Peptides against a protein of PDB entry 1LOE. Designs and how they scored, part 103

Target 1, 181 residues: chain A of PDB entry 1LOE
Amino acid sequence: TETTSFSITKFGPDQQNLIFQGDGYTTKERLTLTKAVRNTVGRALYSSPIHIWDSKTGNVANFVTSFTFVIDAPNSYNVADGFTFFIAPVDTKPQTGGGYLGVFNSKDYDKTSQTVAVEFDTFYNTAWDPSNGDRHIGIDVNSIKSINTKSWKLQNGKEANVVIAFNAATNVLTVSLTYPN
Target 2, 181 residues: chain A of PDB entry 1LOE as posed
Amino acid sequence: TETTSFSITKFGPDQQNLIFQGDGYTTKERLTLTKAVRNTVGRALYSSPIHIWDSKTGNVANFVTSFTFVIDAPNSYNVADGFTFFIAPVDTKPQTGGGYLGVFNSKDYDKTSQTVAVEFDTFYNTAWDPSNGDRHIGIDVNSIKSINTKSWALQNGKEANVVIAFNAATNVLTVSLTYPN

## One batch from the design tools (peptide; made by RFdiffusion4, then SolubleMPNN)

Design b2_p25_8_s1 (from b2_p25_8 with V2Y F4L F6W T7S G12A T13P)
Fold by OpenDDE base, seed 4:
Structure b2_p25_8_s1 (fold): chain B 181 residues (1-181), chain A 25 residues (1-25)
Amino acid sequence: as target 1 above (181 residues)
Amino acid sequence: SYSLSWSADLSAPIYVGAYYDGTPP
């Protein structure tokens, strides 16, 4: 068996274990993915590969990740697209921005993407998002069109605590979000 | 406070890019 873990409590200006892409950067001990402007994509990758799938046995690792985030939109009623926690190939580069959240390029399933994401989607894209128009969390596998979603009420400027856990034995991904304050 | 928890049963295991191990654990 193999276990990989890491923890970043404060993001420094020279964060050695992160690869920044696009407009992603650190400031005030926080990781900032985008500025409050249109058409920006920012990503941060853990610098070391994480072994999730065993190519020989086919076994898939369990994983759990936790983080806090803040979406601080200038206008609570006109928010940008949101962000994702994602897992992608080592050589991954920013993908299509906007509603594709910088991680996908299509609403059609594309196995060559080899990307899984949990989206925290704050903008309704009529072409693929749930028809109720709610902000939502979604599970995305090789497509920006989520395989499943849950309505989520954004608290602008507030810290949200997130836990994402995957149980390989049951093939169940669990997402928890809490606004403690 | 506000809290939600949500689970989804994936149709297939998560196989992602180069994040695989070529050797047994």
Scores: peptide ipSAE 0.280, ipTM 0.695, DockQ to the pose 0.023
Fold by OpenDDE base, seed 2:
Structure b2_p25_8_s1 (fold): chain B 181 residues (1-181), chain A 25 residues (1-25)
Amino acid sequence: as target 1 above (181 residues)
Amino acid sequence: SYSLSWSADLSAPIYVGAYYDGTPP
């Protein structure tokens, strides 16, 4: 077996192990995905290819990732869509469709996208989001329409700690979000 | 504090193309 690991404690202005797409950038030791304006998409990719799937055996790697984020969304109307942690093919490109979180382009399942995401969704899109209208975290497989969602009580402007773990043997993705303060 | 944790079975075995060379199964 092989293992790949990395850690970024502070995001520097010349971060060498990230590829920025769209409006993504670093400032003040933070990763900022978008500017505070409408209709912007930003992404950051780990710069080195990660062997997550073995074509010979079909085996998928286990993975665990953790990160901290802050969202300012004091109301539910004039807010951005949210963001995702995602896994996608090497040639992945930002997607510009509104509500698709820069990752997807359809609510229909498309196996050719080969994209898995955990969304932290702050805007209710009636066409695919949970009908209760709650802010939510979702697991997205080849579609913006989540296969599973959980209502998320956003603490505005507070740091959230996230852990995402995938168990390849069980095909289970686990998401944990904590506001420690 | 606030804590939220849950898990989900992925709908299908994920052909996770994350940074793979594009080789199909």
Scores: peptide ipSAE 0.286, ipTM 0.705, DockQ to the pose 0.026
Fold by OpenDDE base, seed 1:
Formats: structure tokens, sequence, C-alpha cells
Structure b2_p25_8_s1 (fold): chain B 181 residues (1-181), chain A 25 residues (1-25)
């Protein structure tokens, strides 16, 4: 059985196991995707390809990832657009910004993107987001239009703990978010 | 404190670094 494990508790300026794209960078031991300014897209990729599916055997790996994030918007009533945790092909490059969160280009299903994302979406896009207008966490498969969403109360400036787990036997992806305080 | 958790069926396995929808790479 193949197992890959890594942990990054502090992000350094010379982080060798991350590939930074766009405006993504590290500062004060944190990974920063974007500054609180308009028209920015930042991404960071784990530098080594992860073997999730074996085309020869059909075997699929389980995975669990956990992270802590902060969204710190200058105006808590005007927060855009959020961010994603995503899995994409090894040659992935930044995609459309704004409501597409830098990982998708369309609300239409596009199997060629081969991208799965968990979005933490702070901005309501009428064209594809849940009609209730709530900030939400969504699971996105080959489209910015989520296959499943959950309303989420953003606590601006507070740390949130996230766990994302995939069970290969059931093909179920589980997302958990906690504001411990 | 505030917490939420939910699950979704992806309906297909994930290819190496990508979602596998049944289309061979």
Amino acid sequence: as target 1 above (181 residues)
Amino acid sequence: SYSLSWSADLSAPIYVGAYYDGTPP
C-alpha cells in the first residue's frame, strides 16, 4: 500500500514542497493566497504529484487533509470571493478569478478540467450559487456550480479548522468546519 | 463555538491529481 503524508505547520519563504501560482506567497509563517485587494488570484500546489487513482489496477486512495484558515476582510459586509481546497491535474494553472475562485472557467460541467474543489464561498454569484444567497461551503466537480452546498456563517478574522476526508470505498467526500471559539 | 459537517457522494473515483469521470486519461 502506497502512503503519502506531509505536514506544514509553518510556511517559510523557501517552502520547497509548494508551488506558488499567481499572487500566492508566504508571510509571517502563513500561506497567503491573496491580499485584501481587488483583482488578485493566488494558488499554492503541493509540489509532488499525489497518486490517488491507479489506472492499471483501478485502486483509489483514501485521503484526509486538515488545515486552518482565516478570511480577514476589511469590511465584513463586503467579502469576495473566498477560496478553495482543490485537486487538479499536475500541470494545472490558475483559471478564472473572481467568482470562479481561480480554479474553474465555467458553471457548465467540463470533464476536461478534471478538478475537484471544496469552496469556501463568501460571495453570492446569482448565476450558479444557491438561491438563498448564503455564504456557503460547496463541493465542486468540474464546475464552479457546486454539486452540494452547506450554508456557512463566516466569522471574519477568526480561525476556522477544516477537515476534508475522502472515502474511496464509498466515494464520499466529507467536509467539516469548526470555529473553536 | 460553531461547527458544521456534511458529506457528498462524488459518484466516481479521483484520478491522480484529478477527478476521474470515467474517461481514460
Scores: peptide ipSAE 0.254, ipTM 0.641, DockQ to the pose 0.027
Fold by OpenDDE base, seed 5:
Structure b2_p25_8_s1 (fold): chain B 181 residues (1-181), chain A 25 residues (1-25)
Amino acid sequence: as target 1 above (181 residues)
Amino acid sequence: SYSLSWSADLSAPIYVGAYYDGTPP
């Protein structure tokens, strides 16, 4: 069986295995997707294509990823819009910003996007987000409107540990988030 | 945990994206 893996413990200024899009960059050994300024979209792509789906057999690969993130908003009461971990075609480019998180263009299902995302959504968009208005973690398939969500309590400025795992045999995606400090 | 299925490009790299504007849209 074929396996692809990578690990980045410290992000350098010349990170060869990442492709930066928009305002994404590295500083102080961290990957920074956006600065705390208006109208910014940042993305970082793993530079090598990953074979997840086999068109001939229909087989889908298992995967697991872990990362630590910090959302550091200047105003804890005014935080928008969040970020995603996502999988998309090799030629993917930044999409609509704001509530679409730079990954999607519609709340309607669009199979042509070929994009799956786990969103960490800090802003309530009435058109598609859960009606309770809570900040949430969502699983997005070809749409910014999540197929399922979990309420999430943001701790502004603190590190969160995330694990995302997909089991191809069961088609189950699991997301865990902890604030260890 | 959540059950999902999808079809995507055969060569699908892993990405991280974010957007922040500091104000409500």
Scores: peptide ipSAE 0.072, ipTM 0.525, DockQ to the pose 0.111

Design b2_p25_8_s2 (from b2_p25_8 with V2Y F4L F6Y T7S G12A)
Fold by OpenDDE base, seed 5:
Structure b2_p25_8_s2 (fold): chain B 181 residues (1-181), chain A 25 residues (1-25)
Amino acid sequence: as target 1 above (181 residues)
Amino acid sequence: SYSLSYSADLSATIYVGAYYDGTPP
């Protein structure tokens, strides 16, 4: 069994194992995707390709990732748009911003995207988001329209702990989010 | 031991081979 692992405890200005895209950068030992400025998209990629699926053998890897995030919006009643953890082709570049979260370009399924994302979505987009209008966690496959969602109450300015795991034997992707107390 | 916290959990079935080719170049 071959395994690839990485860990980043403190994000530095010369972080060699990250590729920054758009407005993404590091400051105060944190990865910052966007500032509280309209019309911005920021992304950060792990610099080494990850072998998740082998097209020759059909083997699929398990994976697990954990991280802590903070959304710190100046107006807690008007927060847009959220962010994603995503898996995409090696040559991936920023996609459409706003409600597409810089990762997708359509609410229609697009197999050429080859992108899976877990969204932490703070803004209701009528065209594709759950009709209840709740902020939510979503699992996105080749579309900004999630295949499954769960209502999520944003605690503005507070640290959330996230674990995302994929079980290759069952093909189940699991997301857990907690605000620890 | 444990702590009380807000929690939201979500899962879905995905088929990696249908969406992503992770074979290194």
Scores: peptide ipSAE 0.308, ipTM 0.692, DockQ to the pose 0.026
Fold by OpenDDE base, seed 3:
Structure b2_p25_8_s2 (fold): chain B 181 residues (1-181), chain A 25 residues (1-25)
Amino acid sequence: as target 1 above (181 residues)
Amino acid sequence: SYSLSYSADLSATIYVGAYYDGTPP
């Protein structure tokens, strides 16, 4: 068996275990995915490839990740799309299509993308988002159109704690978001 | 003291084949 783990409590300017893509960068010891401007995409990848699924043997690993994030969206007019935690092939590239969260490029299922994401979506895209228009958490498999979603009440500027866990025995991905008070 | 949290939990079954297999390019 193999175990890969890492912990980053403060993001520094020389963060060698991250690969930055697009406009992703670090400032004030935080990972910042985008600048506060329109049409920006930023990503950060863990620099060491991890073995979650072996296509030849069928072996599947459990994984768990936790992180804290802050979104500043004081109004519903000037809001970005949100962000994702995602797993993708090592040659993954930022996607610039609006609404695709920098990860996907179609609402159609495309198994060749081999991309799984947990989205924290702050913008309602009528073409694929839940019809109630709520901000939401979604699980995306090879498509920006989530296979499952849940309404999420954003607490503006507050730290959200996220835990994402995958159970290989059950093939279930679980997402938990909390705002501690 | 006490604590209060707002919580949103979501679970879904996913296809394992979408995961990165760790093979370098």
Scores: peptide ipSAE 0.073, ipTM 0.623, DockQ to the pose 0.025
Fold by OpenDDE base, seed 1:
Structure b2_p25_8_s2 (fold): chain B 181 residues (1-181), chain A 25 residues (1-25)
Amino acid sequence: as target 1 above (181 residues)
Amino acid sequence: SYSLSYSADLSATIYVGAYYDGTPP
């Protein structure tokens, strides 16, 4: 068996195991994807490739990731667009911003994207988001149009704990979010 | 708390990304 793991308890100013893209950076021991500035996209990639899929055997690895995030919008009634945890090819570059969250380029399924994301979506894009208009958590596979969503009430400025797990035996991705405080 | 599960094929490198455009809902 093979296991790869990493943990970042604090983010330093020279975080060697992250590749920053766009406006992503570290400050005050936190990873900051965007400041509350219009038209910004920030991404951070783990610097080492993760062997999730074996092309020879077809085997897919289990994985679990946990993180804490804060969305701190200056105006709780003016919040766009959210963020994602995503898995993409090693040469990935920032994609379309706005409602595409810098990760996708289309609501149409595009297998060449080779991207899976868990979105924490704070803005209703009528073209692809759930019609109820709720902020939501979504699982995105090769498209910004989620294959599954669940309404989520943002607690602005509060820390949320997230666990994302993939079970290769069942091919099920699970997302859990809690506001512990 | 919130929980969401779905079957999905996954093969990729791990990233986090965010976007803010300031568009009011």
Scores: peptide ipSAE 0.031, ipTM 0.536, DockQ to the pose 0.097; fails the geometry check
Fold by OpenDDE base, seed 2:
Formats: structure tokens, C-alpha cells, sequence
Structure b2_p25_8_s2 (fold): chain B 181 residues (1-181), chain A 25 residues (1-25)
């Protein structure tokens, strides 16, 4: 059995195991994806490719990841789109289309994208987001249009703890978000 | 505290793994 693990408790200014794309950077021991200006995108990739699929056997690996984030989006009109945790091909590049969270470029399903993302979406895009207009968590498979969403009550400026787990036996991705007291 | 949990079937994402076979770029 092959296993890969890593942990980053503090993001340093010269973080060796991350590849930064777009406006992504580290400051004050935190990862910051964008500047506080319009029309910017930033990403950070783990620098080493992860062996998730075995081409010989077809087996897919289980994985579990956890992280903590802070978002401050006090209103629904003058805010960024949100962010994602994503898995994509090693040659993945940031996408610049508004509302696509720097990961996708279409609401149409495109298996050639081979990209999975968990979105933490703070802006309502009429063309693909849930019609209730709620801020939401979504699971995105090869499209910005989520295959499943859940309304998310954002607590501005508060740390959210996230756990994302994939069970290869069931092909089920589970997302958990908690605002601790 | 606030807690949210949900899941989705990723059966259609089997091809995603094809790009994570451990080979370098």
C-alpha cells in the first residue's frame, strides 16, 4: 500500500512544497489567494504530484484533507467569488473567467477537464449557482455547476475548519465544515 | 458551534485519477 502525507501548520514566505499561481502568496504565516481587488485569481498547488490512480489496476486512492480558512464577506454584492480546494492534472493553470473560481471555464460538463473541486462560494452567479442565492459549499466535477450543494452560513472573519474525505470504495466525497466556539 | 456536512458521488470522476498516476509533468 502506497501512502503520501503532508502537513503545513504555518505558511512561510518561502514555502518549499507549494507552487504559487496567479496572485497566490503567503503572508503572516497564512496562505492568501488574492489581493483585495477585483478580477484577480490566485492558487497554490502542492509541489509534488499525488498518486491517486493506478493505471495498471484502475484502483483509486482514498484521501483525507483538512484545513482552516477565514473569509470576510459582509454583503452579497461587493464580494469576491470564493475559493476552492481542487484536484486537477499536473499541468493545471489558473482560469480567469469571472465566477469560475480560478479552476473551471464552463458550466457544461467536460470530462477532459479532469478536475474536481470543493467550492466555498460567496457570490451568486445566476447561470449556475443554486437558485436560492445562498452562499454555499459545492462539489464540482468537471464543471463550475456543482453536482451537489449545501447552503452555508458564513461567519465573517471567523475560522472555519474543513475536512474533505474521499472513499474510493464508494466513490463518495464528504465535506465537513465547522465553526468552533 | 456551526457544523455542515454533506457528500456527493464522484463516480464520474474516475478519469481525474488518470492525471494523478505519480508521473512527473
Amino acid sequence: as target 1 above (181 residues)
Amino acid sequence: SYSLSYSADLSATIYVGAYYDGTPP
Scores: peptide ipSAE 0.255, ipTM 0.682, DockQ to the pose 0.025

Design b2_p25_8_s3 (from b2_p25_8 with V2Y F4L F6Y T7S G12A A18S)
Fold by OpenDDE base, seed 3:
Structure b2_p25_8_s3 (fold): chain B 181 residues (1-181), chain A 25 residues (1-25)
Amino acid sequence: as target 1 above (181 residues)
Amino acid sequence: SYSLSYSADLSATIYVGSYYDGTPP
């Protein structure tokens, strides 16, 4: 068995265990994915590959990740797309298509992308998002069109606690988001 | 004191072996 774990409580300017892509950077000990401007994409990857699935043996690992985030979206007019936690091949590159959260590039299922994401989506894209138009959490497998979604009421500027867990025995990915008060 | 949490929970089945190879190089 093999276990990999890490914890980052303060993001520093010389964060060696992160690979920054696009406009991702650290400031004030926080990870900031984008600049507060239009048409910006930023990502941060854990620098060491995580052995989740072994294609030779078929073995699958459990994993759990937790993080906190803040989204500032005081109005619905100038609202960005949100962000994702994602798992992708080591050579993954930022995707710049609007609405694709920097991770995907199609609403069509594409197994070659080998990408799984949990989206925290703040912008309604008519072509693929739930028709009710709600901000939502989604689980995305090889497509920006989520395989499952749940409405999410954003609390502007408030810290959200997220836990994402994968159970290899059941192949179930679970997501929880809480705003503690 | 009292506490209140807003919670959103979501689950889905994903077949890791079908689309992701996490084997390090």
Scores: peptide ipSAE 0.172, ipTM 0.666, DockQ to the pose 0.024
Fold by OpenDDE base, seed 5:
Structure b2_p25_8_s3 (fold): chain B 181 residues (1-181), chain A 25 residues (1-25)
Amino acid sequence: as target 1 above (181 residues)
Amino acid sequence: SYSLSYSADLSATIYVGSYYDGTPP
């Protein structure tokens, strides 16, 4: 079977297998999507196309990804929008910022975006987020309005371990987040 | 776990993205 894999344990200043968009960059061996500066959108893309869907057979690939992230808001009571892990067409460019997380442009389903994302959403947008106002993990399919969510308590400045897996046979995406420290 | 109802294009790229606009809660 065809398999593509990559691993980045330390993000270097000349990371050849990443395409940086917007304000995304590397520093101190970490990938930094945005600084704590207003009006910034940062993205990083794996540089090689991934064969996810075969148009002839209809087969969809399984995938699993794991990463560690830190959200470090200068003020724990003044946290911005959060971030996503996402899969999009190879020619994808930064989309609408703010609550759209630089990945989507609408709360309405837009099949033309061809984008799936897992959001780690730290800001309540009344127009589309769960009405309880909780920070949350969401699964987004062609819309910033999640198809489903799970309340999540941000530990500001702490490392979170994430595992995202997709099983093509069951068509199920799973997300696991833990704060090990 | 959640059902994934749509898959990306044949030629897809795995990305991570973020935005900070400084908007207070």
Scores: peptide ipSAE 0.139, ipTM 0.587, DockQ to the pose 0.113
Fold by OpenDDE base, seed 2:
Structure b2_p25_8_s3 (fold): chain B 181 residues (1-181), chain A 25 residues (1-25)
Amino acid sequence: as target 1 above (181 residues)
Amino acid sequence: SYSLSYSADLSATIYVGSYYDGTPP
């Protein structure tokens, strides 16, 4: 059985196992994906390709990822779009359309995108976000329009712990977010 | 498995991902 594992607890200035795209960078041992400026996009990709799909059998790998994040968004206006954890083809490039979280470019399902993302969305885009306008966690499959969402009560400036697990046998993606402090 | 840490400000749009090639071993 093939496995791939890595851990980055503190991000160094010479982080060799990440590919930065857009405005993504490391500072103060943190991964910072954008500058404190509007209309910026930043991405960080694990530098080694991961074998997640077997084209012969169609089997997909299980995976588990965990991370912590802090978002400063004290109000619901004049805020950025949020961020994603995503898996995409090796030639993936930043997408610059507003509201698309730098990953997608359409609300229409496009299987050729081959992109799955978990979004932590802090901006209400009326065209595709849940109508209640809540900040939310979403599961995005080949589209910015989530196949499933859940309201997320952002604790401003607090560290959130996230675990994302995918079970290939059941085809279930599980997302958990907690505020331990 | 993966472990990452993120920091975002009010104006930040943040993305973290991994590559997959879809090819068999």
Scores: peptide ipSAE 0.071, ipTM 0.542, DockQ to the pose 0.039; fails the geometry check
Fold by OpenDDE base, seed 1:
Parts: sequence; C-alpha cells; structure tokens
Structure b2_p25_8_s3 (fold): chain B 181 residues (1-181), chain A 25 residues (1-25)
Amino acid sequence: as target 1 above (181 residues)
Amino acid sequence: SYSLSYSADLSATIYVGSYYDGTPP
C-alpha cells in the first residue's frame, strides 16, 4: 500500500510544495485565492501528484483532508462566487471563472475533465444551481452542476472548519462544515 | 458568554476511476 500525507499550518511566501495559478498567493501566513476584487481566479495545487486511482490495478485510495477557510466579502449581500477543493489531472490549468469557480467550463457532464470538486458556492447561478437560491455546498463531478448539494449559511468573515473524506470501499465522498463560533 | 455554531454535512457517491490516476504526463 501507498500512503501520502502532508500538512501546512502556515503558508509562507516561498511555499515550494504548492503551485500557484492565476491570482493565488500567500499573505499573512494564509493561502489567498483571490482578493475581494471582481473578475479574478486563483488556484493552488499541491506540487506532487497524488495517486488516488491506479488505472492498471484499479485500486482506489481512501483520502481525508481538512482545512479552515474564511470568506471575507466587503458586502455580505453580494458575495461571489465561492471556491472549491478539487482533484484534477496533473496538468490542470485554470478554467472558466465566475460561477464556474475556475475549475469547470460547462454545466454539461464532460468526462474528459476528470475533475472532482467540493464547492462552497456563495452565488446563485440560475442555469445550474439549486432552485432555492441558497448558498450551498456541492459535490461536482466533471461539471459545475453539482451531483448533490446542501444549503449552507455563510458566516462572512468567520472561520469555517471543513473535512472532506473519501471511502474507496463505498465510493462515498463526505463533506462536513462547521462554524465553531 | 454566548456562542452560535453551525454545521452542515453532505455526501455523494462518485466513481474515482474516471478521474486523475496520479501519473504525471
């Protein structure tokens, strides 16, 4: 069996185990995907490939990741667009911004994307988001249109704790989010 | 003191075999 683990508690200015894309950068020991500025996309990739699935053997790895995040929008009534945790091919590049969160290009299923994302979506896009208009957590498989969603109440400026776990035996991806305070 | 907590859980079944296999190009 193979096991890979890493932990980043403080993000430095020379974070060699991350590949920054677009407007992503580090500041104040935090990974910052975007500033509170319109029309920006930022991403950060773990620099080493992670062997999640072996096409030759069919073996699939379990994984668990945890992180904290803050969305700090200057206007709590106008927050766009959110962010994702995602898994994609090693040569992945920034995709369409805005409601596509820099990770996808279509609401239509595209198996060639080979991308799975957990979205924390703060902006309602009528073309693909849940009709209730709620901010939501979603699981996205090869499409910005989530295969499953759950309403999520953003607490602007507050730290959220996230755990994402995948069970290879059941093929179930689980997401939990908490605001402890 | 007063504190307010919020939690949300979500799960879905996915087929990881359709995605990145961890092999560099």
Scores: peptide ipSAE 0.048, ipTM 0.617, DockQ to the pose 0.023

Design b2_p25_8_s4 (from b2_p25_8 with V2Y F4L F6Y T7S G12A T13P)
Fold by OpenDDE base, seed 2:
Structure b2_p25_8_s4 (fold): chain B 181 residues (1-181), chain A 25 residues (1-25)
Amino acid sequence: as target 1 above (181 residues)
Amino acid sequence: SYSLSYSADLSAPIYVGAYYDGTPP
């Protein structure tokens, strides 16, 4: 077995273990994915490959990741789409289609995408988002149309603690979000 | 707090929030 672990408590301006795509960058010890303007996409990837699947045996590794994020979206009409934690192949590239969170490009299931994402979605896209219009957490498998969702009340400007875990034995991805006191 | 879980098939060349080195299935 192989174990890989890393921790980033502060994001530096010259963060060497991250690959930035699009408008993603670091400032004030934080990772910023987009500029405060419309139609921008930014991503950050861990620079070293982390193998999750063994092509020879078919075995999949367990993983657990945690992070903290802040979103300020006080209204529903003048906001960005949100952001994702995603897992993708090496040749993954930013996607520019509005509402696709920089990761996907279709609501149709595409197995060849080989992309899994956890979305924290702050904008209601009628074509694929839950019909109740709520901001939501979603698990996206090869499609921007979430395979499962949970309504989420954003606390503007507050730090949210996220834990994402994958259990290889059960093939279950679990997401936990908490606003600490 | 919020919790969500679902089956996610990761039986493919995938890297967790990372750059995948391209090993094909």
Scores: peptide ipSAE 0.233, ipTM 0.683, DockQ to the pose 0.030; fails the geometry check
Fold by OpenDDE base, seed 4:
Structure b2_p25_8_s4 (fold): chain B 181 residues (1-181), chain A 25 residues (1-25)
Amino acid sequence: as target 1 above (181 residues)
Amino acid sequence: SYSLSYSADLSAPIYVGAYYDGTPP
């Protein structure tokens, strides 16, 4: 299958390969997805659709992405809902904010959503998050209720390196997060 | 270091995006 790749090392004010939705914007060479105001949704989409599925052959491509994110919270023990990387249909629009991380609207599985997200969830939502209350990495398939989670210690203000890989042969999505020293 | 994996269906045209809410409830 055909492979499509892209890389953005710096985010400029004239970033043309991104579609900003809601309150997403670029500043100081960073992509900022929030204005620190409640009930806002900031999203950024890669402007060119990624065709990982061939409708004619049925082949599905492998997918690998890497990125760095920073969460700067005024209080490391009281942060917002978190960050998410997501894969969604080309007509995707901002969804419910807050605990739904701008990508989902329900904890119920909805196959019509066709949305897969990797959440870096910093806020415990009792209705769907792991009962231990830990901040966590989650894989969300058509629902904000993660199909799998792993406890994660937020390092406030530090860069987290993330790699997300999808193996088409095994149908497995893999997430890794490291805080480099 | 953290790692996590699970089955996922990516059989559709996609946008790649990100979101963050920075205001605590």
Scores: peptide ipSAE 0.244, ipTM 0.765, DockQ to the pose 0.058
Fold by OpenDDE base, seed 1:
Structure b2_p25_8_s4 (fold): chain B 181 residues (1-181), chain A 25 residues (1-25)
Amino acid sequence: as target 1 above (181 residues)
Amino acid sequence: SYSLSYSADLSAPIYVGAYYDGTPP
């Protein structure tokens, strides 16, 4: 198998200080979670908690995150394991790597995880991924087994523009990915 | 172009982050 590299040229709408977990680091314009080196794992968190939900009022805020990512693998036929945007509790720590994308530990639903992730999954894990074997975008709720998926064709080495939005009125998380022409 | 949606429970203080694993199986 061959290694992959990943960079975020624009991590979000606001530049924030980051907490690094693993091999991630920042450059001038990019957050680099891994290089094309085997056995590298990286997570990066905004350094301050975000209060999307107000426990006192029950109100939930809208949020929108837009970013550009690049997955660059020497061999486009062998790309593991993918990129994940996630929302997790303030005490979040790296979870199982590989196919679990560093944010989950099981395909079984675990409400105590309190983690929602958007995966851009490049590797087919037979145990939980869609049976068609396609690379896919997934929304993961407390499990690496996505609650919803959409087949996605990786354009290796090209910048993908992503918008992830949460609508508090509808309680809906939306994901959009575009490869600009 | 791709799009996907789902209702999500975000009823907690959160960190927003990103992960990538370049480790091939």
Scores: peptide ipSAE 0.195, ipTM 0.709, DockQ to the pose 0.052
Fold by OpenDDE base, seed 5:
Structure b2_p25_8_s4 (fold): chain B 181 residues (1-181), chain A 25 residues (1-25)
Amino acid sequence: as target 1 above (181 residues)
Amino acid sequence: SYSLSYSADLSAPIYVGAYYDGTPP
């Protein structure tokens, strides 16, 4: 079994294993995707393509990623639009911003997107978000309209620990989020 | 704590990345 792994403990200005897109950058040993400025889109990609699916054998690899994120909005009662972890084809570029979280372009299923995302969505978009209006964790497959969601209470300015795992045998993506403090 | 699971279709070489839109009020 072949395994590919990477780890980033501290984000530095010379972070060579990341591809920054849009307004993404590093500062104070953190990866900052956007500033608190309107109309900003920031993404960061691991610089090396990861082969998860073997076209010859049909085998799919497991993966696990762990990270900590902070959403620090000036007004905790008005926070837009959210944070995503995503898996996309090589040469992926920023997509539509705002409620599309820079990852998708439509609420309609688009198989050509070949993009899977875990969203931590802080802003209610009437057209596709769960009708209860709650901030939520969502799993998105080729659409900003999540295939599954769970209500989530944002703790503004606090660190959230996230684990995202994909089990190839069951084809299940699992998301865990904890506020440790 | 929060947990969510669902089926996901993965194929082809991929990038793993993150995104945030920090639109202030």
Scores: peptide ipSAE 0.209, ipTM 0.734, DockQ to the pose 0.064

